# Peptides against a protein of PDB entry 6A30: the designs that were tried, part 19

Target 1, 150 residues: chain A of PDB entry 6A30
Amino acid sequence: AQDADNVLQPIMDLLDSNLTLFAKICEKTVLKRVLKELWKLVMNTMERTIVLPPLTDQTMIGTLLRKHGKGLEKGRVKLPSHSDGTQMIFNAAKELGQLSKLKDHMVREEAKSLTPKQCAVVELALDTIKQYFHAGGVGLKKTFLEKSPD

## One batch from the design tools (peptide; made by RFdiffusion4, then SolubleMPNN)

Design b1_p11_2_s2 (from b1_p11_2, 3 letters changed)
Fold by OpenDDE base, seed 5:
Structure b1_p11_2_s2 (fold): chain B 150 residues (1-150), chain A 11 residues (1-11)
Amino acid sequence: as target 1 above (150 residues)
Amino acid sequence: SWIEELTKKLK
């Protein structure tokens, strides 16, 4: 659904850029660890977005993700040509750290029930993200993705 | 993409 795509696109753009960088410079086991941590972060953020925040907070999350995503292109991190690998990692970590800051900006509100349409969007979004992290079998295992990150 | 890079590492 278009609604799911609108919500996911900023996150996916950020993930693609950062993961591409890490995939180039890190060995397999490190990449798997990075994927697991990113999965937990994304799932935690989504859960909070669905259960707790008002629409205003969702807009804020989208704005923040879009703002930070502009600094990253799909498959490339916008860094000076003379930046070393350490600086690249630092910048990537800084960008990813913005996702963690989103938690601090979320105001806890009363849990609201989702409409059937909203439930369908969430289900589609979750499925899309799971498939993304699974990456045809080269990413995270399905059994890991199906388990609660809590 | 990151998937392509990871795939290369798995070969």
Scores: peptide ipSAE 0.520, ipTM 0.923, DockQ to the pose 0.174
Fold by OpenDDE base, seed 3:
Structure b1_p11_2_s2 (fold): chain B 150 residues (1-150), chain A 11 residues (1-11)
Amino acid sequence: as target 1 above (150 residues)
Amino acid sequence: SWIEELTKKLK
């Protein structure tokens, strides 16, 4: 649906930009680890966006990923190589990890029930993101994508 | 694309 595409496009653009950089500088095993951590981050962000704010703003998820990618420390992705590229990935993952703190700043509104239309959009969005990370079998394994990111 | 780059690394 056009609505799902509009919601996903900012996220996809951000992911493409970052993953392109990582794919150029990382060995395949390191890149797989980066993909796994990004998958967890995206899933956690989606969960929070569904539970806390209304999905009324198509740019909300993309904006959340863009706004909170700049600051704080705690998301330690252990990457095996101490290369400059690894440090860049670590910093990027750390910046993206600040999205976890957004949960603390968002007013716990009672989980509003999604409308059937919203559920359909979320389902399509989740499927699209899974396919994106799978990348025809080059990316993450289906078994990993089907497990809880927690 | 990142997929193309990763594909190159897998060959």
Scores: peptide ipSAE 0.521, ipTM 0.922, DockQ to the pose 0.168
Fold by OpenDDE base, seed 2:
Structure b1_p11_2_s2 (fold): chain B 150 residues (1-150), chain A 11 residues (1-11)
Amino acid sequence: as target 1 above (150 residues)
Amino acid sequence: SWIEELTKKLK
């Protein structure tokens, strides 16, 4: 649904930017580890967002992800063409750290029941993110994606 | 893209 895409797009853009940088500067094994940590972070963030939001007609997930995703995008560090590898790693880690801060600001509240429409959006969003991280088999394994991120 | 970069590393 268009609603799920609108909710995910800011996060996807941020992920694409960061993962592109990581893929360039990291060895394969390190990159896989980064993917796993990002997966856990995204899943935990989604879980908390689903549980916390006051049921507004607007999928709170979309609003929260859009708000924070846009904020993180605006804070994107420009990598100079002549930056050393250490600085590039630092900048990438800084952006990743901003995603972690998003997790820390989400307090687990008692699970609220979602409407059928909201459930459908969440399911679609989850499937989309799983496919993204799987990346046609190049990324994370399906068995890993099907397990709890904890 | 990151997928392309990762694909290169897999070869």
Scores: peptide ipSAE 0.522, ipTM 0.923, DockQ to the pose 0.161
Fold by OpenDDE base, seed 4:
Structure b1_p11_2_s2 (fold): chain B 150 residues (1-150), chain A 11 residues (1-11)
Amino acid sequence: as target 1 above (150 residues)
Amino acid sequence: SWIEELTKKLK
């Protein structure tokens, strides 16, 4: 539990800062969309970091942003400023590249093989992040969080 | 917090 908390705290702080900004400037439906995209980004980053061969933070973020950033444009939701909103999400996602540090803490030897202890930490971390995005029911629905982000 | 801001928007 302590290990998971230590790893997650910087990520949570980053998410809090970015989401607070978005929550102030976005309408609720737009904010929900942002939450969904951030959730997908976090989950995909974790999956790639743990399961796939090591990638540079920039490469990983760039790939994730290309995949998910296009999805945000397809939403009929008028972001207050089209160009600024995309850039803000890009910047937020880039900052979320700090999730790569999770790998360094959780995967000591081989990036593709986790010990039972490491698996338990990952599971706890995932649960914590799910609870965070759910936010007591104000955030994302549990049914959404329980599905694969792919 | 973002949760507080979102909560305000839900009212």
Scores: peptide ipSAE 0.521, ipTM 0.922, DockQ to the pose 0.201

Design b1_p11_2_s3 (from b1_p11_2, 3 letters changed)
Fold by OpenDDE base, seed 5:
Structure b1_p11_2_s3 (fold): chain B 150 residues (1-150), chain A 11 residues (1-11)
Amino acid sequence: as target 1 above (150 residues)
Amino acid sequence: SWIKELTEKLK
């Protein structure tokens, strides 16, 4: 659904940018650990957005994701010299840290029940993100993705 | 993409 795509696109852009950087500089086991931490972060953010659905939170998430997603332009990530690589990792970590801060600023509004349409969008979004992290079998295992990060 | 990079690392 178009609604799911609109919600997911900023997150996916941020994930693609950060994971591309990490995939270039990290060996396999480190990259898997990064994937797991990103999965937990995404799931926790989505869970809070679903449980605390004020429209303001989606806008805030979208704004933060848009502001930070632009920083990793699709530019040919030159393998940074030792100094440039550290700065890129620091910037990526800072961007991810801001997502965590957004989590802290989410004001607990009264939990409204999701409409059937909203539930369908959430289910589609979750499925899409799971498939993204699974990456045809090279990413996270399905059993890990199906388990609650709680 | 990160998937391509990871795929190459798995070969």
Scores: peptide ipSAE 0.464, ipTM 0.910, DockQ to the pose 0.174
Fold by OpenDDE base, seed 2:
Structure b1_p11_2_s3 (fold): chain B 150 residues (1-150), chain A 11 residues (1-11)
Amino acid sequence: as target 1 above (150 residues)
Amino acid sequence: SWIKELTEKLK
């Protein structure tokens, strides 16, 4: 649904930018670890954002993600020289840190029951993100994605 | 894309 896409797009843009940088800089084993940590972060953020605040209108998730994602300048990823690589990693870590801050600002409100429409959007969003992290089999394993991030 | 980069690293 268009609603799920609108909610996911800011997350996907942030993930694409950061993962592209990490994929260039990191060895595959390190990159897999980064993927796992990002998966946990995204799942925990979604759980808190969707399940805990009942009225996360598309606008709140989008606004929260936009507020944290605004720092992602479409910088042309120049091949990092050794000195530039550290700064790029720092910038990427800072962007990831903004996602973590989003987690911290989410007050655990009493879990209100989602409407059937909201449930459908969440299910679609989860499926989309799972497919994204699986990446046709080159990313995370399905068995890992099907487990609780905790 | 990161997927392309990862794919190349898996070869």
Scores: peptide ipSAE 0.463, ipTM 0.910, DockQ to the pose 0.166
Fold by OpenDDE base, seed 3:
Formats: C-alpha cells, sequence, structure tokens
Structure b1_p11_2_s3 (fold): chain B 150 residues (1-150), chain A 11 residues (1-11)
C-alpha cells in the first residue's frame, strides 16, 4: 500500500545511509554481525509498537540498547576501532527511533485487535523489511529472518 | 549502496 511505502521510505533511507557507512569500514563478517543486530533492533521495535502501549522514543531505544548493547560491548562485533565502531552502532540505533512513526499505522488500540487494514500494513512492512535485509541473498539468510529476534 | 559494497566484499 502507498501508505506503508510512505512511512517506510524515510526509515529505509536512514538504514541505507548507516549501512553504507558500515559496509565501507567493516569486514564482511563484522558487517553480517551488524546486520543481525540491526535486524533484532528493528523487529523488537516493531513488536513493541504493535503489542505494547506507546512509549517514548528514548524509552524504547534505551530498552533495546540495554538488551542488545551488552552483546556489542562484550565484543560480539569486532570493528576496526572497538570504541568508535560500537559508538557508531549505538548512534545508528538511536536514529532508528524513527521507527516510532510506524505507531500511527501499527499501534494496537487498548483492548482492541488490529483492524484488517492495520494487519495488512504490518504484513507488508514486515515483508518489505525482510526482503531489504535479505538483499537478494547477499544479506541475512532467510532462516535467520524467520526466527524470533529473542 | 551497502548492498554493492557487501557484494564486492563477498567476491
Amino acid sequence: as target 1 above (150 residues)
Amino acid sequence: SWIKELTEKLK
């Protein structure tokens, strides 16, 4: 739907910008790890947007960074500069707070189910993002994308 | 494009 595309396009542009930077400076194995962490962040953000009451961008990002940032700090991602690379990922993750704009289309009303229209938007958004991260096979594997980010 | 960069790294 055009509405879903309009909402996703700014987020996709943001992802492209950040991933382009990472792709330039990271070795392929490190870049794959970055992609996996970004995927988890995006999926968790979408899940919270759909299931939980609206949260502030800072609260959502802070919670997600605490959950995933510990792994980055523990050296899951060996970047050329550990401190600089980790900080760059965290900064990129904070910028992904723009995903909160999806709330206008995806937020579940209290004690209500999603409307058919909202379900269709969510399905389209999820499919689009999966295809983006798969990138014709050069990105994340389909088996990874079909698993829970938890 | 990050996809192009990654593709080149995989060659």
Scores: peptide ipSAE 0.452, ipTM 0.907, DockQ to the pose 0.201
Fold by OpenDDE base, seed 4:
Structure b1_p11_2_s3 (fold): chain B 150 residues (1-150), chain A 11 residues (1-11)
Amino acid sequence: as target 1 above (150 residues)
Amino acid sequence: SWIKELTEKLK
């Protein structure tokens, strides 16, 4: 539990800062969409970091943004300014690239396989992040959080 | 926090 908390705290702080900004400037439906995209980004980043070979932060972020950034354009959600909203999400996603550091904390060796202890930490971390995004029912629905972001 | 902001928007 302590290990998970130590790893998650920087991520939670980053998410809080970015989401607070978005929550202030976005309408509720737009904010929900932002939450969904951030959730997908976080999950994909964690999956790639843990399961796939080590990638540079820039490469990982760029790949994730290309995959999910296109999905944001398809939503007929009138973002106040199309260009500014996309850039803000890009910046937020870039900052979330710091999730790559999660690998350094959770995976001691270049081994792609996690030890049972590391698996337990990952599971706890995932649960914590799910609860965070759910936010007691104000945030994302449990059914959405329980599905694969792919 | 974002949760508080969102909660207010949902009222």
Scores: peptide ipSAE 0.466, ipTM 0.910, DockQ to the pose 0.202

Design b1_p11_2_s4 (from b1_p11_2, 4 letters changed)
Fold by OpenDDE base, seed 1:
Structure b1_p11_2_s4 (fold): chain B 150 residues (1-150), chain A 11 residues (1-11)
Amino acid sequence: as target 1 above (150 residues)
Amino acid sequence: SWIKKLTEKLK
């Protein structure tokens, strides 16, 4: 548990900083959408980091932004400026590139498969992140979080 | 925190 917490703390701090900013400037509905996008981004990044061979942060971020950013351009997220919203998510994603550090801590580069210990750490990390995004019930719904790929 | 802000927006 402590190992998972130590690994996640920088990510949580980053998320707190970004979400605090978004919470200040976004309307409720927009903020919920931002939460969903960040959740997807985090989960996809973790999945790629764990399952795929070392991808560069740029490739992961670029792929994720392309997948999710197209949704923003299509007006699904009505931020004060669509361009501003896209840029904010881009910036958040760029900062979340630090999630690659999670790999360094959780998955040894030499390990093609997770050891039982690593699996336990990943499970704890996922639970922690889920609870974080749920935010005592005011954040994302449990049903939404459970549908996300682990 | 963002949680507090979100809670406030839910009121």
Scores: peptide ipSAE 0.266, ipTM 0.847, DockQ to the pose 0.201
Fold by OpenDDE base, seed 5:
Structure b1_p11_2_s4 (fold): chain B 150 residues (1-150), chain A 11 residues (1-11)
Amino acid sequence: as target 1 above (150 residues)
Amino acid sequence: SWIKKLTEKLK
């Protein structure tokens, strides 16, 4: 659904940018740990988005994610000299930290029950994100992804 | 992509 795409696109862009950076500089075990932490962050953000905000907050999340996702321009990953790699990690951590701050700024509105349409969008979004993190079997295990509270 | 890079690291 178009609504799911609108919500997911900023998140996916941010994830792609950050994971591309980490995939270049981290060995396998560290990268898996990063994936797990990103998964937790995404799930916590989605949970709050489902429980707390009216549709207006999705736009706010998208705008904030878009502003921060642009900071990691795809093209200028200079091969990290020791100093450049540290700065890139710091910038990526700062961007992820801003997602956490967004989580804190989400005003708890009255939990309205999701309409059937909204439920379908959430299910589609969750499935898409699970598939993304699974990455054809090279990412997170399905069993780990399925333990996340829906 | 990060997926490609991860796949290469898993080989």
Scores: peptide ipSAE 0.263, ipTM 0.847, DockQ to the pose 0.171
Fold by OpenDDE base, seed 3:
Structure b1_p11_2_s4 (fold): chain B 150 residues (1-150), chain A 11 residues (1-11)
Amino acid sequence: as target 1 above (150 residues)
Amino acid sequence: SWIKKLTEKLK
């Protein structure tokens, strides 16, 4: 538990900072959309970090944005800023690129399966992140979170 | 926190 907390704390701090900013400037519907996209980004990044060979932060972010960028239709996110919601998410994704460092903490050996201990840490980390995004029911719905790859 | 802000927006 402590190991998972230590690994997650920097990411949680980064997420909290970014989401605080978004919560200030976004209408609730826009904010929920941002939350969904951030959730997808985090989950996909974690999955790739754990399962796939190391990728550059830029490559990971670019691939994730291409895969999910279609969901942020340019027309619906009237952000008060000249920057569209896609650009904001892209910028947030760049900052969250530090998620690649989780691989160094979770998987030290190339091409090896996770040890039981590592699996337990990953499971705990994922549960913690799910709880964070759910935010006691005001964030993302459990059904949405549970459909994401674990 | 963002959670508090979101809660306020939902009221």
Scores: peptide ipSAE 0.258, ipTM 0.844, DockQ to the pose 0.200
Fold by OpenDDE base, seed 2:
Structure b1_p11_2_s4 (fold): chain B 150 residues (1-150), chain A 11 residues (1-11)
Amino acid sequence: as target 1 above (150 residues)
Amino acid sequence: SWIKKLTEKLK
């Protein structure tokens, strides 16, 4: 459990920051679309991370997310004027784009068999992320989350 | 939180 939390915490922090921004600037329908795209991105990233580097490199996901997340200063998000809103959307889109580029840099190495312990950590991580995106029923539907190729 | 904001938008 602690190992899963350590691996997930950087992802969760990045998701919370980005989703907070999107929730402020996006209409409900747009926000739902963003959630779906983020879900796909996270699932694809996890799949590649599980298949390629051993989960023990907590440092790679954290370092990759930190390298791409360093630009989100905890600035007091003033209510964006129309001009500020466009820049915030651009910055948020840029951050999403950086996450997608991270997907492209993950070289397909041969699928190493996970140990039973690693499998348990992955299962716990997946359940945690599903619950996060469901957000007590206000986020993504369970049916959508379950159709994602685990 | 984004969850609270989403909840408010659903009302």
Scores: peptide ipSAE 0.261, ipTM 0.846, DockQ to the pose 0.159

Design b1_p11_3_s1 (from b1_p11_3, 5 letters changed)
Fold by OpenDDE base, seed 5:
Structure b1_p11_3_s1 (fold): chain B 150 residues (1-150), chain A 11 residues (1-11)
Amino acid sequence: as target 1 above (150 residues)
Amino acid sequence: SWVEELTKKLK
């Protein structure tokens, strides 16, 4: 459980900050679309992390998020005090773009088989992130989350 | 949270 939390926490903090902002300023249909795109991005990034580098407490994703992050904390987005809605959206989009850049900065390693422990961590991590995006039924549908993002 | 905000929009 702790290993899965260590893997997901940096991503979830980024998601929480940006989604909170979007949820305040966007209507529900736009927010649902944002959720779907973020789900695809997260799943594709996680898939690469699982297949190429060994799964550890400190994932490459976490390292890259720390390196490229602009001080996003849980529930907080850095915005100028007098920023309008347009500037808020721009800043949020810029921060989300950092997550996309993870694909370009990932170091390719030779694919290795997962140990039973690593498999258990992956299963727990996937379950956790699915529950996060489902959000008790107000987020993405289970049927959507159970399909491949490809 | 974003969940709370979305929940408000669904009511």
Scores: peptide ipSAE 0.532, ipTM 0.926, DockQ to the pose 0.170
Fold by OpenDDE base, seed 4:
Structure b1_p11_3_s1 (fold): chain B 150 residues (1-150), chain A 11 residues (1-11)
Amino acid sequence: as target 1 above (150 residues)
Amino acid sequence: SWVEELTKKLK
């Protein structure tokens, strides 16, 4: 529990800062879309960092942003500024590269397999992030959070 | 917080 909290707190602080900004300037439907994209980004980053071969943070985030950034453009909801909104999300996603720090706690050097303890920490971390994005029902729906972002 | 801001928008 403590290990998960130590790793997640900086990420959650970053999310809080960025989402607070978005929540102030975006309409609720746009904000919901931002939440969904950030959720997907976080989940995919965790999966790639822990399960897949190690990549550089910049490469991982760049790939994820390329994949998910296009999803925001397809939304029928106009962001207040299309170019600025995309750039802000891009910047926020780059900062989420700090999720790589989770790898250092969860994955042994040269080992792709997690110990039972590490698995438990990852599970707790995932649950914490789900609860964070759900935000007591104000945020994302549980049904959305329980589905794979892939 | 973002939750508070979103809550305001939902009212």
Scores: peptide ipSAE 0.536, ipTM 0.925, DockQ to the pose 0.198
Fold by OpenDDE base, seed 2:
Structure b1_p11_3_s1 (fold): chain B 150 residues (1-150), chain A 11 residues (1-11)
Amino acid sequence: as target 1 above (150 residues)
Amino acid sequence: SWVEELTKKLK
């Protein structure tokens, strides 16, 4: 459990920051669309992370997500106190674009076998992310989250 | 939080 949390925390912090901004500036239907796209991006990123990296004693998913999450966080654009709505949207789009770039840099390779421990961490991570996006029913529907992303 | 903001929009 602790390993999964450590792996996910940097990405979740980034998501929280960006989604908070989106939630403030976007209409409800737009925000729902953003949530769906982010869900797909996160799921695809996790899938590629499981398949691509060499298996080490460390949870490769956690290491990769942390590395990329920290990189994205460092590149976060601070919102100026006197920014207009256009600038806020631009900054939000930039942050989303950084996440998209992460997806584009990941190449699918042949699936590698995970250890039972790694599988357990992945399962826990997946459940945690699902709960995060569901947000007690305020976010995405469970039926959507249970469907394989395209 | 984003959840709180979204909740406000649902009311």
Scores: peptide ipSAE 0.535, ipTM 0.927, DockQ to the pose 0.156
Fold by OpenDDE base, seed 3:
Structure b1_p11_3_s1 (fold): chain B 150 residues (1-150), chain A 11 residues (1-11)
Amino acid sequence: as target 1 above (150 residues)
Amino acid sequence: SWVEELTKKLK
């Protein structure tokens, strides 16, 4: 749907810009790890946007980074410049807080289920993002994308 | 694109 595309396009552009930077400076195994962490971040952000009341970008980012960012700090991602690379990923994660804007299409009314239209938008968004991260088989494997990010 | 960059690294 055009509405879903309008909301997703800015986020996809942001992801593309950041991933292009990482792809230039990271070895392939490191880049794969970055992709996995970004996938988890995006999925958790979408889940919280759908299930929980709207949060501020800073609150959502902080919660997600506490859950997933400990792995980056502990050297789960070995970047060529450890300090600079980790900081860049952290900054990129902060910028991805704009995913909260999906709430306009995805947020469930209090004590109500998603409307059929909202369900369709969510399904399309999830499929689009999944295809993006898979990138025709160059990116993340289907088996990983089908698993819960939790 | 990042896909192109990654593809180069896989070759």
Scores: peptide ipSAE 0.531, ipTM 0.925, DockQ to the pose 0.196

Design b1_p11_3_s2 (from b1_p11_3, 7 letters changed)
Fold by OpenDDE base, seed 5:
Structure b1_p11_3_s2 (fold): chain B 150 residues (1-150), chain A 11 residues (1-11)
Amino acid sequence: as target 1 above (150 residues)
Amino acid sequence: SWVEKLTEKLK
C-alpha cells in the first residue's frame, strides 16, 4: 500500500490541480471529455512503465507528467487575474496538449517481468486510479474505466 | 475539489 501511494501521490496531485482548473472553467460535457483524455494519457503512460522498465516506488510517471505539465501542480494553478474566460480555456487546453506529448518522451528500456510484490502494487494502483476517475459516480463510468484505452 | 465542482454542474 505504501509503495503504491508513493508512486501515485505525485500523479494524483497533478491530476487534482489540472482537473480543478478545468472544472472551474468548463461545463460538464467538456469536463467529461477532459477526464477521458486524461484517463487515456495516464493509462498509456502506466502501461509503458509497467511493460518496459521495472516497477518501483519511484515517481517516474509523476516526474514525466510534471515535466510536461508546465507548473500545473498541487496548489500552484496560475490564472492571470486580468484574463477573460477565453484566455483561461486557451491556456488550459494548451497545457493539456503538452501533457499529451508525454508518450513521445517516454524512455524505452528493456522489458522485465514484475515480481509478485510489484504486481500487487500495480493492482492497487490501478484500483486507486479507477476509483479516482470514477469519483463516486460523478466522473467516468465503470464500464469505460474497465476497458483498454487503446 | 474538482469532484465537488462536477457534482454541482450535474445538478
Scores: peptide ipSAE 0.439, ipTM 0.900, DockQ to the pose 0.159
Fold by OpenDDE base, seed 1:
Parts: structure tokens; C-alpha cells; sequence
Structure b1_p11_3_s2 (fold): chain B 150 residues (1-150), chain A 11 residues (1-11)
């Protein structure tokens, strides 16, 4: 459990920061779409990270998301004026677009077998992320989360 | 939180 938390914390912090911004500036339908895209991105990134280096207390996913997405740093998001809002949406969309391209730049190496411990960590991590995106039922549907992000 | 904001948007 602690290992899973250590791996997830950077991702969760980044997601919280960005989703807080999106929740402020987007209507619910757009926000749902953002959630879906972020879910796919996270899942694809995790898949690649699992296949490449051993998943041992690695915060690589969070680092990769931060590096390529240029997501907002953890902090209080100031709501812009109406005029500034459009520009912020544009910037956010641009950042999201950059994140979406990350999957194309990550080279998959030969899949490494996971140890039982690593499998347990991955399972816990996946469950945690699913619950996060489900958000008590107001986020993504369970049926969507159970499908392949491909 | 974003969850709270989303919840508000769903009301």
C-alpha cells in the first residue's frame, strides 16, 4: 500500500492541480471529455512504464506527465477574468495536446515480467486511479474505466 | 476540489 501511494502521489498531485483548473473553466461535458482523455493518457503511460523499467517506487509516470504536459504546478488557481478565460482554455488545450503526443514518443522495450510484489502494487495503483476518476460516481462511469483505453 | 466543482455542475 505504501509503495503504491509513493508511486501515485506525483500523478495524483498533478491531476488534482490540472483538474481543478479544468473544473473551474469548463462546463461539465467538456470536463468529462478531459477526464476521459486524461484517463487514457494515464493508462497508456502506466502500461509503458510497467513494460519498460521495474515498477519499484518509481515516480516516473508523474515526472513524465509533468515534463511533457507542462501541467499546472500544485497551487491555488486564480480564476481569470472573462477575457483571460479564453486564453487560459487555449493554453490548457495546448498543454493537453502535448500530453496526448507523449505516447507516440515513448519507445516500448521488451516487456519485463513483474514480480508478485510489483503485480500487487500495480493492482492497488489501478484501483486507486479508477476510484479517483470515478469520483464517487460524478466522474467517469465504471463501465468506461473497465474498458481498454485503446 | 475538482470533484466538488463537478458535483456542482451536475446540479
Amino acid sequence: as target 1 above (150 residues)
Amino acid sequence: SWVEKLTEKLK
Scores: peptide ipSAE 0.445, ipTM 0.901, DockQ to the pose 0.155
Fold by OpenDDE base, seed 2:
Structure b1_p11_3_s2 (fold): chain B 150 residues (1-150), chain A 11 residues (1-11)
Amino acid sequence: as target 1 above (150 residues)
Amino acid sequence: SWVEKLTEKLK
């Protein structure tokens, strides 16, 4: 549980910051679309990270997201308090674009075998992320979350 | 939170 939390915390912080911004500036239908795209991105990133690098004690997912998330966080901090709607949309799009770039930089390699402990962490992480995106029913539908991305 | 904001948009 603690290992899963350590892996998830950077992702959750990044998601919360971005989704908060999107929720402020986007209409409902646009926000739902953003949620779907972020879900796909997160799932694909997790899949590649689990399959590709040796899970060091510093879980590669957390490290990778922290490395790229720092750039996103800095971008949010620089959001002018008096920015017009256009600037807000631009900044939000930029942050989303950075997440997309993260996906593109992940190269698929041969799948490695996970230990039972690692599998348990991944399962817990996946369940937690699903619940997060479901958001008590106001977010994504369970049927969508249970379907394989792409 | 984004959840609260989304909830409001659903009303």
Scores: peptide ipSAE 0.441, ipTM 0.900, DockQ to the pose 0.152
Fold by OpenDDE base, seed 3:
Structure b1_p11_3_s2 (fold): chain B 150 residues (1-150), chain A 11 residues (1-11)
Amino acid sequence: as target 1 above (150 residues)
Amino acid sequence: SWVEKLTEKLK
């Protein structure tokens, strides 16, 4: 639906810009790891937006960074540059916190389930993002995308 | 695009 496209376009542009930058500076294995971490971040943000009461951008970013940042700090991502690459990923993660703006379209009313229209938008959004990260098979594997980010 | 760049890295 046009509504879903309009909501997703800014996020897709942000992802494309950041991934283009990472693709320039990262080796393929590092880039794959970056893709996985960004996928987890996006999915967790969307899940919280849909299921949990509204959180502030800072709260969401902080929670996501605490959950995923420990893996990065423990050397889960070996970046070719020491501090700069890691910092860039964290900065990108912070920028992706703007996914919280999707709340206006995706957040449940208190004590209410999503409307059929909202469900359709969420489903379309999820499918679109999965296809984007899959990138015709060059990106993340379908088996990874179908797993819970938890 | 990042996809093209990644494709090149995989070759």
Scores: peptide ipSAE 0.443, ipTM 0.900, DockQ to the pose 0.192

